Peptides against a protein of PDB entry 4Z63. Designs and how they scored, part 293

Target 1, 334 residues: chain A of PDB entry 4Z63
Amino acid sequence: LCLGMNDLTGNIPEDLFHLKRLNLLGIQENRLSGSLSREIRNLSSLVRLDVSWNLFSGEIPDVFDELPQLKFFLGQTNGFIGGIPKSLANSPSLNLLNLRNNSLSGRLMLNCTAMIALNSLDLGTNRFNGRLPENLPDCKRLKNVNLARNTFHGQVPESFKNFESLSYFSLSNSSLANISSALGILQHCKNLTTLVLTLNFHGEALPDDSSLHFEKLKVLVVANCRLTGSMPRWLSSSNELQLLDLSWNRLTGAIPSWIGDFKALFYLDLSNNSFTGEIPKSLTKLESLTSRNISVNEPSPDFPFFMKRNESARALQYNQIFGFPPTIELGHNN

## One batch from the design tools (peptide; made by RFdiffusion4, then SolubleMPNN)

Design b2_p28_3_s3 (from b2_p28_3, 11 letters changed)
Fold by OpenDDE base, seed 1:
Structure b2_p28_3_s3 (fold): chain B 334 residues (1-334), chain A 28 residues (1-28)
Amino acid sequence: as target 1 above (334 residues)
Amino acid sequence: PVDLGPHYVTSSAPASELSTTPFPLTPL
């Protein structure tokens, strides 16, 4: 049953929960309000539940033990409060959980040992607090993780050295500290292609440790951290780099010539820093900017990117990295 | 080219999205 993209109001009719053979419920992009009914438990054949982009409120019901076939739960952009229900945090069938842009709170806890099918987790823009869950690497299929804009404190857990499944990771604006430790840990994530760390590590030094290596890194975003230091030499080994944003930092020194050696680099933002010297001539030879054949079919994060002019500005949403225009931003380095 | 001016990239949704009516993201 697909009723998305309408002007539906009120709550879900309780009689809808008598549809025990229903595999797909999509009611996204409406004005549905109130609590999500516990009677969703009666939908024992449910594979996909999409309630995203509504006005739902209250706690998410703890009924996911009654939904043994549920693979997809989409609840982004609602008013949900409380935590992740225990039955949801233990779901062995769940493949994708998207609860981005809610009011969920408390300590983030997932039973990753039970969540054997989980491959995508979007909990960005919530009110989760405490530390990052150390057991996330136990989610052995988890590739996409957005935890951005939560109030996590401290450092990236050491256990994330073992996060072999991790491909797309965002921790933007999550009050993280110790960028040197974070990068030193995350370099062990051998499948990591996208790393977004904007609005963390305030005033720290960007490490220039030549031992750091991100072999498969395509997207690095570490903007608005007030980071000191220079362009990191270790980044020159990330030959697949497509997008680099280091804007709104306090980086100094010259822009190195190797920045123009990235064949796939189509988006470069080094603006709002303190870089000096000449613009590298190699930037004028970036193949991605001269050739029309950027492979649009590359894997992208399941979470959106947002471009902001400043912290108070409305963000522009990009659903894929290739939605960004080919860009070289070097402005505001005075 | 739209002059985007000084900008930065993040994966953090704006707080205003909690109150926004679902508008289809106009593809750029």
Scores: peptide ipSAE 0.114, ipTM 0.646, DockQ to the pose 0.348
Fold by OpenDDE base, seed 5:
Structure b2_p28_3_s3 (fold): chain B 334 residues (1-334), chain A 28 residues (1-28)
Amino acid sequence: as target 1 above (334 residues)
Amino acid sequence: PVDLGPHYVTSSAPASELSTTPFPLTPL
């Protein structure tokens, strides 16, 4: 049953929960309000539940043990409060959990040993606090992780050295500290292609350690951190780099010539830094900017990117990296 | 208004931009 993109109001009718053979319930993009009914437990055949973009409030019901076929739960952009229900945090069937842009709070706790099918986790823009869950690497299929805009004070856990499944990771604006430790840990994630760390590490030095290596890194975003240092030499070994945003830092020195050797680099933002010297002539030879044939059928993260002009401007949402215009921004280097 | 210059990328919209109303993905 798909009833998304309407002006539906009120609650879900109780009789809907009698549909024992229902595999898909999509009621997204409505004005449905109140609590999500506990009676969703009656939908024992449910594979997909989409309640996103509504006015739901209260706690998410702890009934996911009665939903043995549930693969997809989409609840982004609601008013949900409390924690992740225990049955949801232990779901062996769940492939995707999206609860971005809610009011969920407390410690983030997932039983990754039980969540054997979890591939995508979006909990961005919530009120989770404390430390990052050290056991996330135990989610052996978890590829997509957005934890941005939570209050995860401290450092990236050392256990993330073992996060072999991790491909797309965002921790932007999560009050993280110690960029040197974070990069030193995350370089061990051999499948990591997308790393977003914007609005963390305030005033730290960007490490220029030649021992750092991100083999499959395609997207690196470390904007608005007030980072000191220079263009990091270790980045020159990330030959698959497509998007680099280091804007709004305090980086100094020259822009190195190797920045133009990235064959796939189509978005470069080094603006609002203190770079000096000449613009590398190699930038004028970037194949990605000269050829229209960027047939990059590359996997994108399940979480959206947001481009924001400034702190007061509305962010533009991009579902794919290729939604970004081909860009070279070197402005405001003084 | 001081043009604060170029965009920065993040994976989440600011809390001030949080809406329960869908907004179109605007391709630039």
Scores: peptide ipSAE 0.046, ipTM 0.621, DockQ to the pose 0.317
Fold by OpenDDE base, seed 3:
Formats: structure tokens, sequence, C-alpha cells
Structure b2_p28_3_s3 (fold): chain B 334 residues (1-334), chain A 28 residues (1-28)
């Protein structure tokens, strides 16, 4: 049953929960309000539940033990409060959990040893607090993790050295400290292609440790951290780099010539730093910017990036990396 | 409240959040 993208109001009719053969419930992008009914437990055949972009409030009901086939739960952009229900945090069937842009709070706890199918986790823009869960690497299929805009204190856990499944990671605006430790840990994530660390590490030094290596790194975003230091030499070994944003830092020194050697680099933002010297002539030779035909049709994971051009502007959502316009931004280097 | 995304005024906006697109359900 797909009823998304309407102007439906009020509560879900209780009789809908009598549909025991229902595999898909999509009621997203409506004005549905109140609590999400506990009676969703009666939908024992449910594979996909999409309640996103509504006005739901209260706690998410702890009934996911009665939903043994549930693979997809989408609840982003609601007013949900409380924690992740225990049955949801232990779901062996769940492949994707999206609860971004809610009011969920407390310590983030997932039973990763039980969540054997979890591939994607989006908990961005919530009120989770405390430390990052050290057991996230135990989610052996977890590739996509967004934990941005929470209040995680401290450092990236040492256990994340073992996060072999991790491909896409956002910790943007999560009050994290120690960028040197974070990069030193995350370099061990052999499948890591996208790393977003914007709005953390306030005033720290960007490490220039030549021992750091990110073999498969395609997207690096570490904007608005007030980071000191220079362009890091270790980044020159990330030959697959497509997008680099280091804007709104306090980086100094010259922009190195090797920045133009990235054949796939189509988006570069170094704006609002303190870089000096000449613009490298190698930037004018970026093949990705000169050839219209580099359809790097690599399956960019359909992970929306958010671009916000100004404080008053609505964030622009880019569902694909290639949705970004080819850009070189070097403005406001003083 | 709708998350209006990161508040940073940049001429180019930092890609600050990753979200998962719902995979289109292949029609059964």
Amino acid sequence: as target 1 above (334 residues)
Amino acid sequence: PVDLGPHYVTSSAPASELSTTPFPLTPL
C-alpha cells in the first residue's frame, strides 16, 4: 500500500493494521500526526515501512520483534522522541534504518551482533548524546553510516580500525575531538570511499602524517573545523579522489601542485582558508573538468549530500556525488 | 522542524550530511 506524497492528515486508521499480508506500507510525505501506533505489530508480513516526512510524535513503539521480515524502516523527518526501541536495535532482518531528522535522544545503542543484515544506518540530526558506540564494527554488513548532527563527545573509537564494511561515513557536526586519532583509526577502513567530518575538531591541526593512507577515498569533506596546518601530503596518495572540501578552515601554505594530478577530481573547495602563493597550473589540467565525457558512472551510492550556500538558504540535497556541479572554489584565501 | 541543512554560508556549500536514498523497490 503506497499512499505517499499526498496531503493526508490525522492518524493512520486502525483498520489498516488488520492487513496481515501487507508487505509494503508507504505513507511518507503526508501530514499524519500523533503517535505511531503499536498496532503496526499486526503487520507481520511487512518488509518495508515508510512513515517519513510526517508529523508523527512520541516514542517509536517497541514491536519490531513481531516484524520478522522488516528490511526497511524509514522514519526520517518526524517528531519521534526517546531512544531506538530494543526490538529495533536487535532486528536481524533490518537492512536499512533511517530515522534522520527526529528528536531521538539518549545513548545510541545497537546490538550489532544481532543486526546481521544492517547495511545502512541514518541517524543524522537527532539528540543522541554520549560516546560513539564502540560495537558498530560488529555490524558486519554496515556500509553506510550517517551520525551527523548529534552530540557525541570524545573521539572516534579504536574499534573502528576493524570497521571493514564501512564505505560511507558521516560524523559531521557531532562535537568530536582529536582529528589525528580519527584519521589514524579510519585509515584502516579499507572500503572507506566517503568521509565527512565537517564541523568537528574545532581549532585542531590537520595532521600531515605521511604514514596516513586512504586507498579508496573518493570523497573527503572536512569543512568548517577551523583546522590549522597545511594541505596534507598523505592525501596525494588517494588517487581516486573525486570531491575534496576543506573550506572554512585556517589552513596555510601553498596549494600543492599534486592537487591537479587527481584525474577524477571534479569538485574542489579550499575557500575561506589562509592559503598563499600561486594557483597551481596543474588545476587547469584536471581531466574531469575539461572532458565533458568523464561519465564516471561508477555507482555513486545514492546518498544525498546537503549543500547549504548561505545561512538563510535551504540546504540543497544532492542525491548523487555527480549531482554536484564541477567546481573549483579557492575564494577568500587571505 | 524540517532540517534545513547545515547553516554554513559558503559560496560552495560543504557537503555536510550523507543521507541514504531509499533504493527504488524493484517492482515485485
Scores: peptide ipSAE 0.079, ipTM 0.604, DockQ to the pose 0.059; fails the geometry check
Fold by OpenDDE base, seed 4:
Structure b2_p28_3_s3 (fold): chain B 334 residues (1-334), chain A 28 residues (1-28)
Amino acid sequence: as target 1 above (334 residues)
Amino acid sequence: PVDLGPHYVTSSAPASELSTTPFPLTPL
């Protein structure tokens, strides 16, 4: 049943929960309100539940043990409160959980040893607190992780050295500290292609440790951290780099010539730093900006990126990295 | 680009931000 993108109001009719053969319930992009009924437990054949972009409130019902076929739960942009229900946090069938932009709170706890199918987790823009869950690497299929805009004080867990499945990771604006430790840990994530760390590490030094290596790094975003230091030499070894945003830091020194050697680099923002010297002539030779035919059918993270052009502008959502216009921003350096 | 309409019930801005502009630190 697909009823998305309407002006439906009120709650879900209780009789809808008698549909025991229902594989897909999509009621997204409506004005549905109240609590999500516990009677969703009766939808024993449910594979996909999409309740996103509604006015749902209260706690998410703890009924996911009665949904043995549920692969996709999309609840982003609601008013859900409380934690992740125990049955949801233990779901062996769940592939994707998206609860971005809710009011979920408390310590984030997932039973990753039970969640054997989980590949995508979007819990960005919630009220989770405490530390990052050290057991996330036990989610052996977990590739996409958005935990941005939560209050995860402290450091990236040492256990994330073993996060082999991790490909796309956003921790933007999560009150993280110790960028040197974070990068030192995350370099061990051999499948890591996208790393977003914006609005963390306030006033720390960006490490220029030549021992750091991110082999498959395509997207690095570490903007608005007030980071000190220079362009990190270790980044020059990330030959697949496509997008670099280090804007709104306190980085100094010259922009190095090796930045023009990235064949796939189509988006560069180094604006609002304290870079000095000349613009590297190598930037004028970026193949990605000169060639029209970047057919980059590369996988993108499941979480969106957002670009704001000015403080008064609405943020533009980009669902794919290649949705960004080819850009070189070097403005506001001195 | 999708315009993030006013329907963000939660006052918290986008999760994965590229910082072409200083996002005000949401005051704690």
Scores: peptide ipSAE 0.028, ipTM 0.588, DockQ to the pose 0.064

Design b2_p28_3_s4 (from b2_p28_3, 10 letters changed)
Fold by OpenDDE base, seed 4:
Structure b2_p28_3_s4 (fold): chain B 334 residues (1-334), chain A 28 residues (1-28)
Amino acid sequence: as target 1 above (334 residues)
Amino acid sequence: PVDLGPHWVDSSAPEDELATEPLPLTPL
């Protein structure tokens, strides 16, 4: 049953919960309000539940043990409060959990040993606090992780060295500290292709340790951290780099010539730094800027990227990295 | 107003502040 993209108000009719053979319930993009009914437990055949973009409030009901086939739960952009229900945090069937842009709070706790199918987790823009969950790497299929805009004070856990499934990771604006430790840990994530760390590590030094290596890194976004240092030499070994944003830092020195050696680099933002010297002529040799046909057949993260063109503009959502125009931004340097 | 150029915003910005329209690929 798909009732999305309407102006439906009130709550879900109780009779809807008698549909025991219902595999898909989509009621997204409405004005549905009140608590999400516990009676969703009666939808025992449910595979996909989409309640996103509504006015739901209260706690998410702890009934996911009665939904043994549930693979997809989308609840982004609601007023949900409390934590992740225990039955949801233990769901063996769940592949995707999206609860971005809610008011969920407390410590993030997932039973990753039970969540054997979890592939995508979007909990961005919530009120989670404390530390990043150290057991997150135990979610053996977890590829996409958005935890941005929470208050995960401290450092990236050492256990994330073992996060082999991790491919897309956003921790933007999460009050993280110690960029050297974070990069030193995350370099062990051999499948990591997208790393977004914007608005963390305030005023720290960007490490230039040549021992750092990100083999599969395609997207690195570390903007607005007030980072000091220079363009990191270790980044030159990330031959698959497609997007680099280091804007709004305090980086100094020259822009190195190796920045033009990235065959797939189509978006470069080094703006609002303190770079000096000449613009590398190698930037004029970027194949991505000259060839229209870079078919990047890579899976995008399940979480969006956002770009703001000016301070007064709304941020633009990009569901795919390839939706970005080829860009070189070197403005507002010394 | 200094046009600060395009900059990345947090990938989890509030959706009410977001435009969902893809940027028109202005060909360079």
Scores: peptide ipSAE 0.017, ipTM 0.612, DockQ to the pose 0.420; fails the geometry check
Fold by OpenDDE base, seed 5:
Structure b2_p28_3_s4 (fold): chain B 334 residues (1-334), chain A 28 residues (1-28)
Amino acid sequence: as target 1 above (334 residues)
Amino acid sequence: PVDLGPHWVDSSAPEDELATEPLPLTPL
């Protein structure tokens, strides 16, 4: 049953919960309000629940133990409060959980040992506090993690060295500290292709440790951190790099010539730093900027990227990294 | 192709609904 993209108001009719054979409920992009009914438990055949972009409020009902087939729960852009209900945090069937842009609060707790199917987690733009959950690496299939715009004080957990499933990770604007520790841990994530750390590590030094290595790194975004230092030499070994944003830092020194050796680099933002010297001639030879055949066939994260062109402009959503225009931004340097 | 389930791109999302901080093409 798909009723999305309407002007439906009120709550879900209780008679809808008599549909015991319903596999898909999509009521997204409406004006549905009130609490999400506990009677969702009656939809025992449900595989996909989509209630996103509504006016739902209250706590998410603790009924997911009665939904043994539920793979997809999309609840982004609502007024949900409280925590992740225990039955949801223990769901063995759940593949994707999206609760971005809610008012969820408290400590983030997931029973990753039970959540054996979880592959995508979007909890961005909530009110979660405390530390990052150390047991996230126990979610053995978890590839996509967005925890941006929460208040996770402290450092990246040491346990994340064992986060072998992690491919796409955003921690943007989450009050994180110690970039040297974070990079030193996350380099062990063998499948990490996308790393977004914008608006953290305020005023720290970007480590120039040549022992750091991100083998599969394609996207690195570490902007608006006021980071000091220079272009990090360790990055030159990330031969698959496609997108680099280090804008709005305090990086100094020359832009190194090896930045033009990245065959797949189609987006480079080094703007609003303190770089000096000449623009490397190698940048004019970037194959990705001259070739129309950027292989778009790479897996993208389940969370969108956003590009704001100016402070007054709405951020443009890009569902794929390749949606970004080929760009070289070197403006506002010395 | 990783079947990225139907992405609801609500083009009406408030700027605060950014799942990821903008690639900071703009200063804060």
Scores: peptide ipSAE 0.024, ipTM 0.586, DockQ to the pose 0.058; fails the geometry check
Fold by OpenDDE base, seed 3:
Structure b2_p28_3_s4 (fold): chain B 334 residues (1-334), chain A 28 residues (1-28)
Amino acid sequence: as target 1 above (334 residues)
Amino acid sequence: PVDLGPHWVDSSAPEDELATEPLPLTPL
């Protein structure tokens, strides 16, 4: 049953929960309100539940043990409060959980040993607090993780050295500290292609450790951290780099010539730093900016990227990085 | 474009990711 993208109001009719053979319920992008009924437990054949972009409130019901076929739960952009229900945090069937842009709170706890199918986790823009869950690497299929805009104080856990499944990771604006430790840990994530760390590590030094290596890194975003230091030499070994944003830092020194050696680099923002010297001539030779025919095989993150063009503007959603216009921003480097 | 009204803009948008402009630090 697909009723998404309408102007439906009120609560879900309770009679809908009598549909025991229902595999897909999509009611996203409506004005549905009230609590999400516990009677969703009666939908025992449910594979996909999409309640995103509504006015739902209250706690998410603890009924996911009665949904043994549920693979996809999308609840982003609602007013949900409380924690992740225990049955949801233990779901062996769940492949994707999206609860982004809610009011969920408390310590983030997932039973990763039980969540054997979890591939994608979006909990961005919530009120989770405490430390990052050290057991996330035990989710052996977990590739895409957005935990941005939560209150995760402290450092990236050492256990994340073992996060071999991790491909996309956003921790933007989560009050994290120790960028040197974070990069030193995350370099061990052999499948890491996208790393976003914006609005963390306030005033720290960007490490220039030549021992750091991110072999598969395509997207690096570490903007608005007030980071000190220079362009990191270790980044020159990330030959697959497609997008680099280091804007709104306090980086100094010259922009190195090796920045123009990235054959796939189509988006570069180094704006609002303290870089000096000449613009490298190699930047004018970036093949990705000159050739329209570069099929950038992007990792399709399950999560959209967003670009805010203006402080007052709404962020623009991009489902793929390739949706970004080829860009070189070097402004405000004086 | 369904104007969903004052829905909290899905602010977990990697608006924080690509800083074309400094995102105001939403007070935690």
Scores: peptide ipSAE 0.017, ipTM 0.574, DockQ to the pose 0.065; fails the geometry check
Fold by OpenDDE base, seed 2:
Structure b2_p28_3_s4 (fold): chain B 334 residues (1-334), chain A 28 residues (1-28)
Amino acid sequence: as target 1 above (334 residues)
Amino acid sequence: PVDLGPHWVDSSAPEDELATEPLPLTPL
């Protein structure tokens, strides 16, 4: 049953929960309000539940133990409060959980040993606090993780060295500290292609450690951290780099010539730093800018990228980095 | 790929991941 993108108001009719053979319920992009009914437990054949973009409030009901086939739960952009219910945090069937842009709070806890099918987790823009959950790497299929815009004080857990499934990771604006530790840990994530760390690590030094290596890194975004240091030499070994944003830092020194050696680099933002010297001539030879025939194998995270104009209160959402035009931004370096 | 469905701009709580100026989407 798909009823998305309407002007439906009020609550879900209780009679809908008698549909025991229903595999898909999509009621997204409406004006549905009140609590999400506990009677969703009666939908024992449910594979996909989409309640996103509504006015739901209260706690998410703890009934997911009665939904043994549920693979997709989308609840983004609602007014949900409390935590992730225990039955949801223990779901062995769940592949995707999207609860972005809610009012969920407390410590983030998932039973990753039970969540054997979880591959995508979007909890961005919530009120989670405390530390990052150390057991996330126990979610052995977890590929996409958005935890941006929460308050995960402290450091990236050491256990994330074992996060082999991790491919897309956003931690933007989460009050994280110790970028050196974070990068030193996350380099062990052999499948990591997208790393977004914007608005963290306030005033720290960007590590220039030649021992750091991100083999499959395609997207690195570490903007607006007021980071000190220079262009990191270790990044030159990330031969698959497609997007680099280090804007709005306090980086100094020259832009190195190796920045033009990235065959797939189509988006470079080094703006609003303190870089000096000449613009490398190698940038004018970037294959992505000169060749129309470059097939870029783009990483597709399950979370959007957001770009904000400095003077605008509005951010623009991009679902794919390929939506970005080929760009070199080097402005405001003094 | 897991289909997350249509992603609309979250106007209420934008996640500022990229600090650059908004760029026009390249036509697919």
Scores: peptide ipSAE 0.018, ipTM 0.558, DockQ to the pose 0.089

